# Peptides against a protein of PDB entry 9IZ0, part 52

Target 1, 345 residues: chain A of PDB entry 9IZ0
Amino acid sequence: ITCLGSNGHTYKQLVKGGNDDLRQDAVMEQVFEQVNGFLRSYRKTSQRNLSMRTYKVIPLALKTGVIEWVQDTIPLGEYLDSAHKVYHPKEWSLSTCRKLIAEKQMEDLETRLKVYDLVCRHYRPVFRHFFLESYADPVQWFTTQTNYARSTAVASVLGHVLGLGDRHGQNILIDKTSGEVIHIDLGIAFEQGKKLPVPECVPFRLTRDVVDGMGITGVEGVFRRCMEFTLETLRREEDSLLSVLEVLRYDPLFSWLISPLRRMKKQKMQLENFNQPESGNITTDASRDPKIQRNNVSGESEAERAILKVRQKLSSTLSVEASVGELIRIAQDPSYLALMFCGWS

## One batch from the design tools (peptide; made by RFdiffusion4, then SolubleMPNN)

Design b1_p11_3_s3 (from b1_p11_3, 5 letters changed)
Fold by OpenDDE base, seed 2:
Structure b1_p11_3_s3 (fold): chain B 345 residues (1-345), chain A 11 residues (1-11)
Amino acid sequence: as target 1 above (345 residues)
Amino acid sequence: SFDVVKELLAE
């Protein structure tokens, strides 16, 4: 839809209808705005303009809402698929890679690692080309690549701390103007991604293409340092962040658990992506509303467990540098990436 | 306005 604002400007908006509760997205965006307040308060993060990029979400009903259309963006996965066809036309297709990983989904870790390595050798990273092709000016190129590494670092720390799931390439937008990442579809949080049909085993998305976009230094330099400064800020503001999350404990609209319906929808989308060639917008009419008896007692116990996990992730038991080092290691570990739905790009 | 969005979602 296109809306005329009270300021006389025209805004494109996405109306999302379906089975996804946009209230979870709206709540997570509010948490990100609070975190952005913390990042502005500290010199180390403020001097680098570190922020989680946010977008406006307006829930209209239980299953419908309006999302801000983020202009001048592209989904990471859409860019990578297109760029891979251009820069590596002799390598395997994304569909071939997906098929080979799927065929080995029930096999042991050793077999899955061998297939993952084979896929990685025949599907090379291309995301560095986004910056090289989009920015002819060397200063703009360096600035946008730096903004990408900074925004990815903030999103990686915050995504780990809040346990954000479903971080596939279609749920990560790239701003073509700034190079910043924008995370969308925030309906899987507090480690509920581990309850998906293909469990999420990484703390955040740090695949080979995500790293290739950081340029020649990869994870070293800007990305690592910005993760460290972000985690240092979140540890200082632990009580403030936990207080924001405690408000969500009492929000009857917030879901601490992945709904069976959302789990089934993700399972179906995974199975359909294995069986269909490059065909477009599948509107899945999942019209059967199971009466979710919300046992309130189970929701409170899950909220408490989620908040406890956030506190544990903010623990000062390890240095910021050691904690970030371990997160980067785990996020790039082939033994976890080989288990993912799309860990190679 | 929110009202125009409600009308467009009721169609």
Scores: peptide ipSAE 0.000, ipTM 0.349, DockQ to the pose 0.028
Fold by OpenDDE base, seed 3:
Structure b1_p11_3_s3 (fold): chain B 345 residues (1-345), chain A 11 residues (1-11)
Amino acid sequence: as target 1 above (345 residues)
Amino acid sequence: SFDVVKELLAE
């Protein structure tokens, strides 16, 4: 829909209907707005304009809401698919790579690592070209690549701390004006991504293409430093962040668990990405919502576990540098990426 | 504004 604002400007908005509860996205955006307050309060983060990019979500009903249309963006996965065809026309297609990974999904780690390495050799990173194509001026190129590395660092720390899942290339937008990342579809949080059919085993998305966008310095430049400053800020504001999350513990509408329906939808989408799209209109008549008696007792226990995990991730037992170093290591580890859906791009 | 969306949904 397009709405005329009271200021005379037209705003494009996405009306989303269906079994996805937009209240989860709206709550996560509120948490990001609070974290952006913390990032503005500290010199090391404010001097770098570190922020999580947010968008407006208005839940209208249990299964309906309005989402801000983020202008001048492209999904990372859409850019990568187009750019790989342009820059590496002799390499394997994304479908070929997906098929080879899928065919070995039930094999041992050693076999899956060999297939991951084989795919990586025939599907090279291209995301650096986004900045080279979009910005002819060297100062704009450097600025936008720096903004990308900064925004990715903030999103990586927050994604780890809050346990954000479902971080595939369609749920990460790139702002074509600033180079910043915008994370969308926030309804998988607090490590519920580990309950997906392909369990998420990395703290955040730091695939080869995500790193290629950082330019020649890769993770060792702006990205690492901005992760360190972000984590330092979150550790200082631990009690403030936990207080924001405690409000959600008492919200009977907030779900600390992935819904069985959302898990089944993600399962179907993962399977459909591995199998050729047989055009079977399986109208899953999702009209039979079983009255899942939300035992309120189960929600409170899962909220407590989620908050405890956030506290553990903010622990000062390791230095900020050591903690960030370990997160970067795990996020790039082939032994994890070879187990992931689309872990090669 | 949030108010215009509330008005359009109240109709």
Scores: peptide ipSAE 0.000, ipTM 0.342, DockQ to the pose 0.021
Fold by OpenDDE base, seed 4:
Structure b1_p11_3_s3 (fold): chain B 345 residues (1-345), chain A 11 residues (1-11)
Amino acid sequence: as target 1 above (345 residues)
Amino acid sequence: SFDVVKELLAE
């Protein structure tokens, strides 16, 4: 839809209908706005304009809502698929890579690593070209690449701390004007990505293309330092962040667990993306609506576990530098990336 | 922007 604002400007809005509960997205956006408050209050982060890019989410009902259409954006995965065809036209298709990874998904780690390495050799990074194509002026190029590395660093720390899942290339938008990342579809949080059919094993998305966008310094430049400053801010504001999350513990509308419906939808989308023929005998006996006896007791215990995991991730047991170093290492580790749905790009 | 949606939800 297009809405006319009170300022006389027209705003494109996305009406999301179906089975997706936008309340999760709206709550996570509120958490990001609070974190943006902390980032603005702390000198090291404010001096760098560190923020999580947010978008407006207005849940209208359990299954419908209005999302701000972020103008001048492209999904990372859409850009990468297009750019890879242009810059590496002799390499494997994304579908070929997905198929080979899927065919080995049930194999041992050694076999999966071999296939991941093979895919990586036939599907090279291209995301650096986004900045080279979009910005002819060297100052704009450098500024936007810096903004990308900064926003990716903030999103990576927040994604880890909040346990954001489903961070595939379609759920990460790139702002073509600023170079900043916008994370969308926030309905998998608090480590619920580990409950997906293909478990998420990385703290955040730091694939080869995500790194290629950071330019010649890769992770060792702006990205690492901005992760460190972001984590330092979140550790300083731990009690404030936990207090925000405790409010959500008592929100009867917030779900600390992935909904069975969302899990099934994500499962189907994963299978479709692998071109696996539906093995016909999933009789979705849709007739067993399991009475969602929301055992309120189970919800509270899961909220407590989620908050405890956030606290553990904010622990000062390791230095900020050591913690960030380990997160970057794990996020780039082939032994984890080979287990992912799309760890190669 | 939020004000326009409050108006549309108040009708």
Scores: peptide ipSAE 0.000, ipTM 0.358, DockQ to the pose 0.021
Fold by OpenDDE base, seed 5:
Structure b1_p11_3_s3 (fold): chain B 345 residues (1-345), chain A 11 residues (1-11)
Amino acid sequence: as target 1 above (345 residues)
Amino acid sequence: SFDVVKELLAE
């Protein structure tokens, strides 16, 4: 839909209806705006213009709302799928790589590591080319690559602390003007990604292409330092951040659990990637509603566990540098990445 | 732009 604003400007908006609850996205965007207030209050973060990029979400009803259309963006996955065909036309297709990882999904860690390494050798990173193609001026190239590394660092710390899941390449937009990342579809938070059919084992997305976009320094320099400054700010504002999350504990509209519909949709997508289209009429007799024993884990008990995990992640037991160093290590560790869903790499 | 480059080279 295109709306005319009271200021005479036209705004493109996405009306979403049906299966996804936009209330969780709207609440997470409000948390990000509060965190952006904290990042503006401290010299180390404000001097670098550190922020989580936000978008406007207006929930209208259960499963209906209006989303801001973010102009001049591209999904990370859409760019990568096109760029790999151009820069590495002799390498394996993404479909071949996904098939090989999926075929070994039920095997042991050693077998999954061998297949992950094999795929990595036949599917090389290309995301550095986004900046080379988009920015002919060297100063603009360097500025946008720096903005990308800064924005990715903020999103990585916040994504870890709030336990954001489902960070696949279609849920991460790149701003073609600034180089900043925009995270969308925030319906998996507070480590509910560990309850997916293939559990999420990494703190945030730091795949080879995400690192390749940072340029020659990779995770060192701008990315690491901006993660450290962001985590330092969140540790200083721990009580303020926890107070915001405690208000959500009493919001009857906020769900601390993964939506059963979202879990089923992810399970179906994971199973459909295993089934080659044999033309068999699987009449899925929809009649066996598995009585999901609603273990009456009160929504309050899940909220309390989520807030406790946020507090634990903000603990000053380790230095900021040691904590960031360990997060970067785990996010890049092949022993975790080889266990991820076939569409993660 | 130049001040960002100077700051990144000074750190």
Scores: peptide ipSAE 0.005, ipTM 0.328, DockQ to the pose 0.014; fails the geometry check

Design b1_p11_3_s4 (from b1_p11_3, 6 letters changed)
Fold by OpenDDE base, seed 2:
Structure b1_p11_3_s4 (fold): chain B 345 residues (1-345), chain A 11 residues (1-11)
Amino acid sequence: as target 1 above (345 residues)
Amino acid sequence: PFKIYEELLKE
């Protein structure tokens, strides 16, 4: 839809209908706005303009709402598929890579590592080209690549701390003007991604293409340092962050658990993405709304467990540098990436 | 405040 604002400007908006609870997205965006307050208050993060990019979500009903159309963006996965065809036309298609990984999904780790390595050799990183194509001026190129590394670092720390799941290339937008990342579809949080049919085993997305966009230094320099400054800020504001999450514990509308419907939808989308290359909006008419008798007792226990895990991730037992170093290691580990739906790009 | 026209939610 297109809305006319009270300022006389026209704004494109996405109406999302169906089985997705946009209240989860709206709540997570509110958490990001609070965290952005902490990042602005601390000198080391404020001096670098570190923030989680947010978008407007207006939930209208249980399963419907309006999402801001973020102008001048592209999904990371859409850019990577297009760029790979241009820069590596002799390499394997994304569909071929997905098929080979899927065919070995039930095999042992050794077999899955072998097929992952094979896919990686026939599907090379291209995301560096986004910055080289989009920004002819060297100062603008350097600035936008720096903004990408900074925003990815903030999103990686927050994604780990809040246990954000479903971080595939279609749920990460790139701002074509700033180079910043925008995370969308926030309804898998607090490690509920581990309950998907293909469990999420990485703390955040740090695939070869995500690293390739950071330029010649890769994860070293801007990205690592911005993760360190972000984690240092969140550790200082632990009580403030936990207080924000405790308010959500008492929100009767917030879901600490992945719904069976959302799990089934993600399973179906995973299975369908094995058979068809096209981004068809498959309206899964899951017309049976089972009256989810929310056993309130199970929701409170899961909220408490989620908050406890956030506190554990903010623990000062390890240095900021050691904690960030371990997160970066795990996020790039082939033994985890080979188990993912799309760990190679 | 965006006036979301209620009419567009009926389709």
Scores: peptide ipSAE 0.000, ipTM 0.372, DockQ to the pose 0.028
Fold by OpenDDE base, seed 3:
Formats: structure tokens, C-alpha cells, sequence
Structure b1_p11_3_s4 (fold): chain B 345 residues (1-345), chain A 11 residues (1-11)
């Protein structure tokens, strides 16, 4: 839908239908607005303008809402697929890489690591070119790359702490003007990504292309330091953040669990990405109702467990530096990345 | 306070 604002600007808006998803997005955006308040209050984060980019979600009815279309953006995955064809035309296609990972999805870790390494050799990072193409001025290039590294650091800490899942390249937008990341489709939170058919086993997305966009310093530059300052701020504001999440505990309409419908849609999308359209009539007889053990875990018990996990992630048992170092290590570990869904790259 | 709750409590 295109709406004319009272300011005379036309806003493109996405109308999404579905009860659970839009409310989850709207709630997570409010959590991000509160966190942005904490980041503005702390000198180390405010001096760097650290923020999670937010977008407006207006629930219009129980089942329908309007999502702000973030102007001047591109999905990370769309840019990467296009750029890889331009810069590495002799390398493997993304479809070939996904097929090879998919074919080995049921194999052991050693076999999956060998295939992941092979794919990595035939599909090199290109995301540095986004900044080189878009900004001919060295000051603009450096500023935009810095904004990218900063916004990715904030999103990585928040993504870990809140357990954001489904962080594939279509759910991460890049602002073409600022280089900042915008995370969309926030309906998988509080580690519910671990309940997907292919579990998400990394704390946040830190793939080779995400690192390549940080420039020559990779993770050891602006990114690591901004993660540290963000985590230090969240640890200081732990009680405030937990108080915000406790309001959600008592919200009877907030789903702390992945909806069965969303889980099934993600399962189908994961399975369809295995099926290249070879013309074989695999009538997947959808009649095998997987006995979804309706663990009648009260929504309150899952909320309590989610809040406890947030508290555990904010623990001061390790230094901020040690905690960030371990998160960066795990997020880049091939032993975790090779186990991810073939569409994760 | 969640702003959504302030709007939903006004209807």
C-alpha cells in the first residue's frame, strides 16, 4: 500500500496478515526503542551514536498491520547474490552452493565441514564492494563502513541477548544512504530459532560477507569495540531491560513460542530450498502430522525461562571483552556455520 | 511503559 502522509510524503507500506507475527515485531521494536534510550544515556555508546535501527509497526487489527517500508534499503541477500555474479562470475552459483550443503545435511560434522570449506573456496565474500561502489568519496566510504560496523555490532549484541532467530539475508536490510543494518521480521525471538527443523546454533549472523563489509580490520576494529560498549550498557541497564521484558510476561497475547504455523512455513521453505525444480512429481503427502508434542508449558513458564536466559546472557561472570570475544568466536566457528541451514549464507 | 498498551487501554 502507498499512503500519503500528512507531511505530503508518500510512504510505501507492507500489509502483512497474521496474528502472531506483527505483534511480535511491534513488541520487539518497542524493546529496541527502550534499548536505544539506554544507548543514548551511556557516554561510550552515545558518543558513537550507537542504536538499533527501528521501523514502525502499526497493528491495525488483531490480524492485520502496516509495516513501514524502509526507504533506500536493499536486503543483504539480494545485494550479495547480485554482487557475487558481478565480482566472481567464475565461482559457483549460490544455488550450487546451497545444493551441495543441502545434499550433506544429514551427514556427520566432519563431512559437513568439508563441504562447507569447499563451498567457501568456490564462493568468496563480496560485501566490501557495497561500500566501494556506493561511495566514491573516501570520507563517505569510511563513514558508511563505520556506520555498518556499529549498527551490526548493536544488532549482534541485541540479537544474542534477545535470542533473535531467522536472521537470513532477506531479513537484514542495508540502508544505502547510511550503511546501517535494519533487522526485519522479528517473529522468532527468545532462542526459538533453535526449535527450527535445522536449528540456529550461532548467537547472531556473522558470516564471511557480514565480516567483509567491516573492511580490512574485520571484527577486530569498530565492530568488537562497539559490541563491548553495547554489552556494557545492557549489563548496566539489566534491571531496566528485564522490567521491560516482565511487562511482556503478563501479556496474554505475546507468544514466547514459535507458532506451529510459522514453524511449518519455515520447514516447507527449508525443504523447498532442497528441491531444485527438477520436474519430479514428489507428491509430498502432507498427511504425516508430526506429533507436535503440545508441551502444555504455560506461556508464563516459557516467558520466565526466556527472561532467565536474558539475565544469564547479561551476567557479569565474564568480562565484557571475554564475553564479546567468545560470542564473536562462536558466531564465526565453521563447526556451527556448517550445521546451519543451506539458505543461511 | 509500552506505548501500545497506552493506546490499547484508551480504546
Amino acid sequence: as target 1 above (345 residues)
Amino acid sequence: PFKIYEELLKE
Scores: peptide ipSAE 0.000, ipTM 0.343, DockQ to the pose 0.021
Fold by OpenDDE base, seed 4:
Structure b1_p11_3_s4 (fold): chain B 345 residues (1-345), chain A 11 residues (1-11)
Amino acid sequence: as target 1 above (345 residues)
Amino acid sequence: PFKIYEELLKE
């Protein structure tokens, strides 16, 4: 829909109807706004204008709401699929890569690593071209690439700390004006991505294409430094952040658990994206009835576990540099990326 | 929760 604001400006808005609970997105956006407050208050982050890009989410009803239409954006995955066809027309299609990874999903790590490496050799990074194509002016190119690395660093730290899941290329928008990343579809948080049929094993998305967009320095430079400053800010504001999350513990509308419907929808989307024919004998192992696990784990116990896990991620036991170094290492580790739904790009 | 509603109604 297009709304006319009181200011006389027209705003495009996405009306999302269906099974998605926009309350989860709206809550996560509120957490991001609080974190943006912390980033503005701390000199090292404020001097760099570090922020998590947010978008307006208005839940209107159960499973219905209005989302701000983020203008001048493209999904990372949409750009990458298109750019791959242009820059590497002799390489494998995204569908071929997905198929090969899916065919080995149940195999051992060694087999999955071999297939991941094979896919990586036949599907090379292209995301550097986004900046080269979009910004002919060297100053704009440098500025937007820097903004990309900065915003990706903030989103990576926050994504890790809050345990954001489902961080695939369709849930990451690139702002064509600023080069910043916008994370969307935030309803998988607090490590609930580990409960997906393909568990998320990385702390955030730092695939080869995500790194390729950072330019010649890759993770070494703006990205690493901005992760460090962001994590330093979050550690400083730990009590403030935990207090924000404690308010959510008592929100009866907030779900610390992935909804069964969302899990089933993501499962279906994963299967469809693998082009697995409906072999009618996917026994939905109905024996893991999500009903049985619901009765014994109070929502309070899951909130407490989630908050405890956030606190653990903010621990000062390791230096900021060591913590960021380990996060970057894990996020790029083939042994984790080979286990992902789409770890190659 | 409510502050976002008030800002969205003012824009």
Scores: peptide ipSAE 0.000, ipTM 0.359, DockQ to the pose 0.022
Fold by OpenDDE base, seed 5:
Structure b1_p11_3_s4 (fold): chain B 345 residues (1-345), chain A 11 residues (1-11)
Amino acid sequence: as target 1 above (345 residues)
Amino acid sequence: PFKIYEELLKE
């Protein structure tokens, strides 16, 4: 839908109808807005304009809502697939890489590591080219690469703390104007990504292409420092953040659990990304909503467990530097990335 | 926020 605002500007909006509960996205955006308040109040983060990029989500009904269309963006995965074909035309296709990883999904870690290494040798990072192509001016290039590293650092800390899952290349948009990342489809949070058919085992997405976009310093430059300042801010504002999450505990509309339907849909999307799109109109007759007896008691106990995990991730037991160092290590560890659906790019 | 909601409910 295109709406004409009272200011005379036209706004494109995505009306999303279907089985996806946009209430989770709307709640996560409210949490990000609150965190952006903390980032603006703290000198070390404010001086760097650190923020989580947000988009407006208006839930109209249980399964219907309006999402702000983020203009001038591209999905990270769409850019990477196109750029690999241009810069590495003799390397393997994304479909070949996916197939080889999938064929070994049930094998031991050693076998999966060997296939991951093989894929990595035949599918090289290209995301540095996004900045080189898009910004001919060296000042714009440096500014946008810096904005990318900053926004990725904020999103990585928040993604870890809130346990944001399903961070594949189609759920991460790149702003072509600023170089900032925009995270979309926030419906898998509070470590519910570990309940997917392919469990998420990394704290955030820090694949070789995500690092290649940071430039020659990789993670050791702007990215690490901005993660440290973001985590320092969140530890300082722990009680304020937990108070925001505690309000959601009593929201009967918020779901702390991944729905069986959403889990099945994500499983199907994972399988369809391995098979060529047969244009089979599977009219899934959406009419059999099983009456989810939401045992209110189970939802409250899951909310409490989620809040406790957030508190544990904000613990000052380790320094900010040590905590960030460990998160970066785990997010880049081949032993975790080889277990992911798409850990090589 | 609310004004956008009322316009979308009219379409």
Scores: peptide ipSAE 0.000, ipTM 0.380, DockQ to the pose 0.024

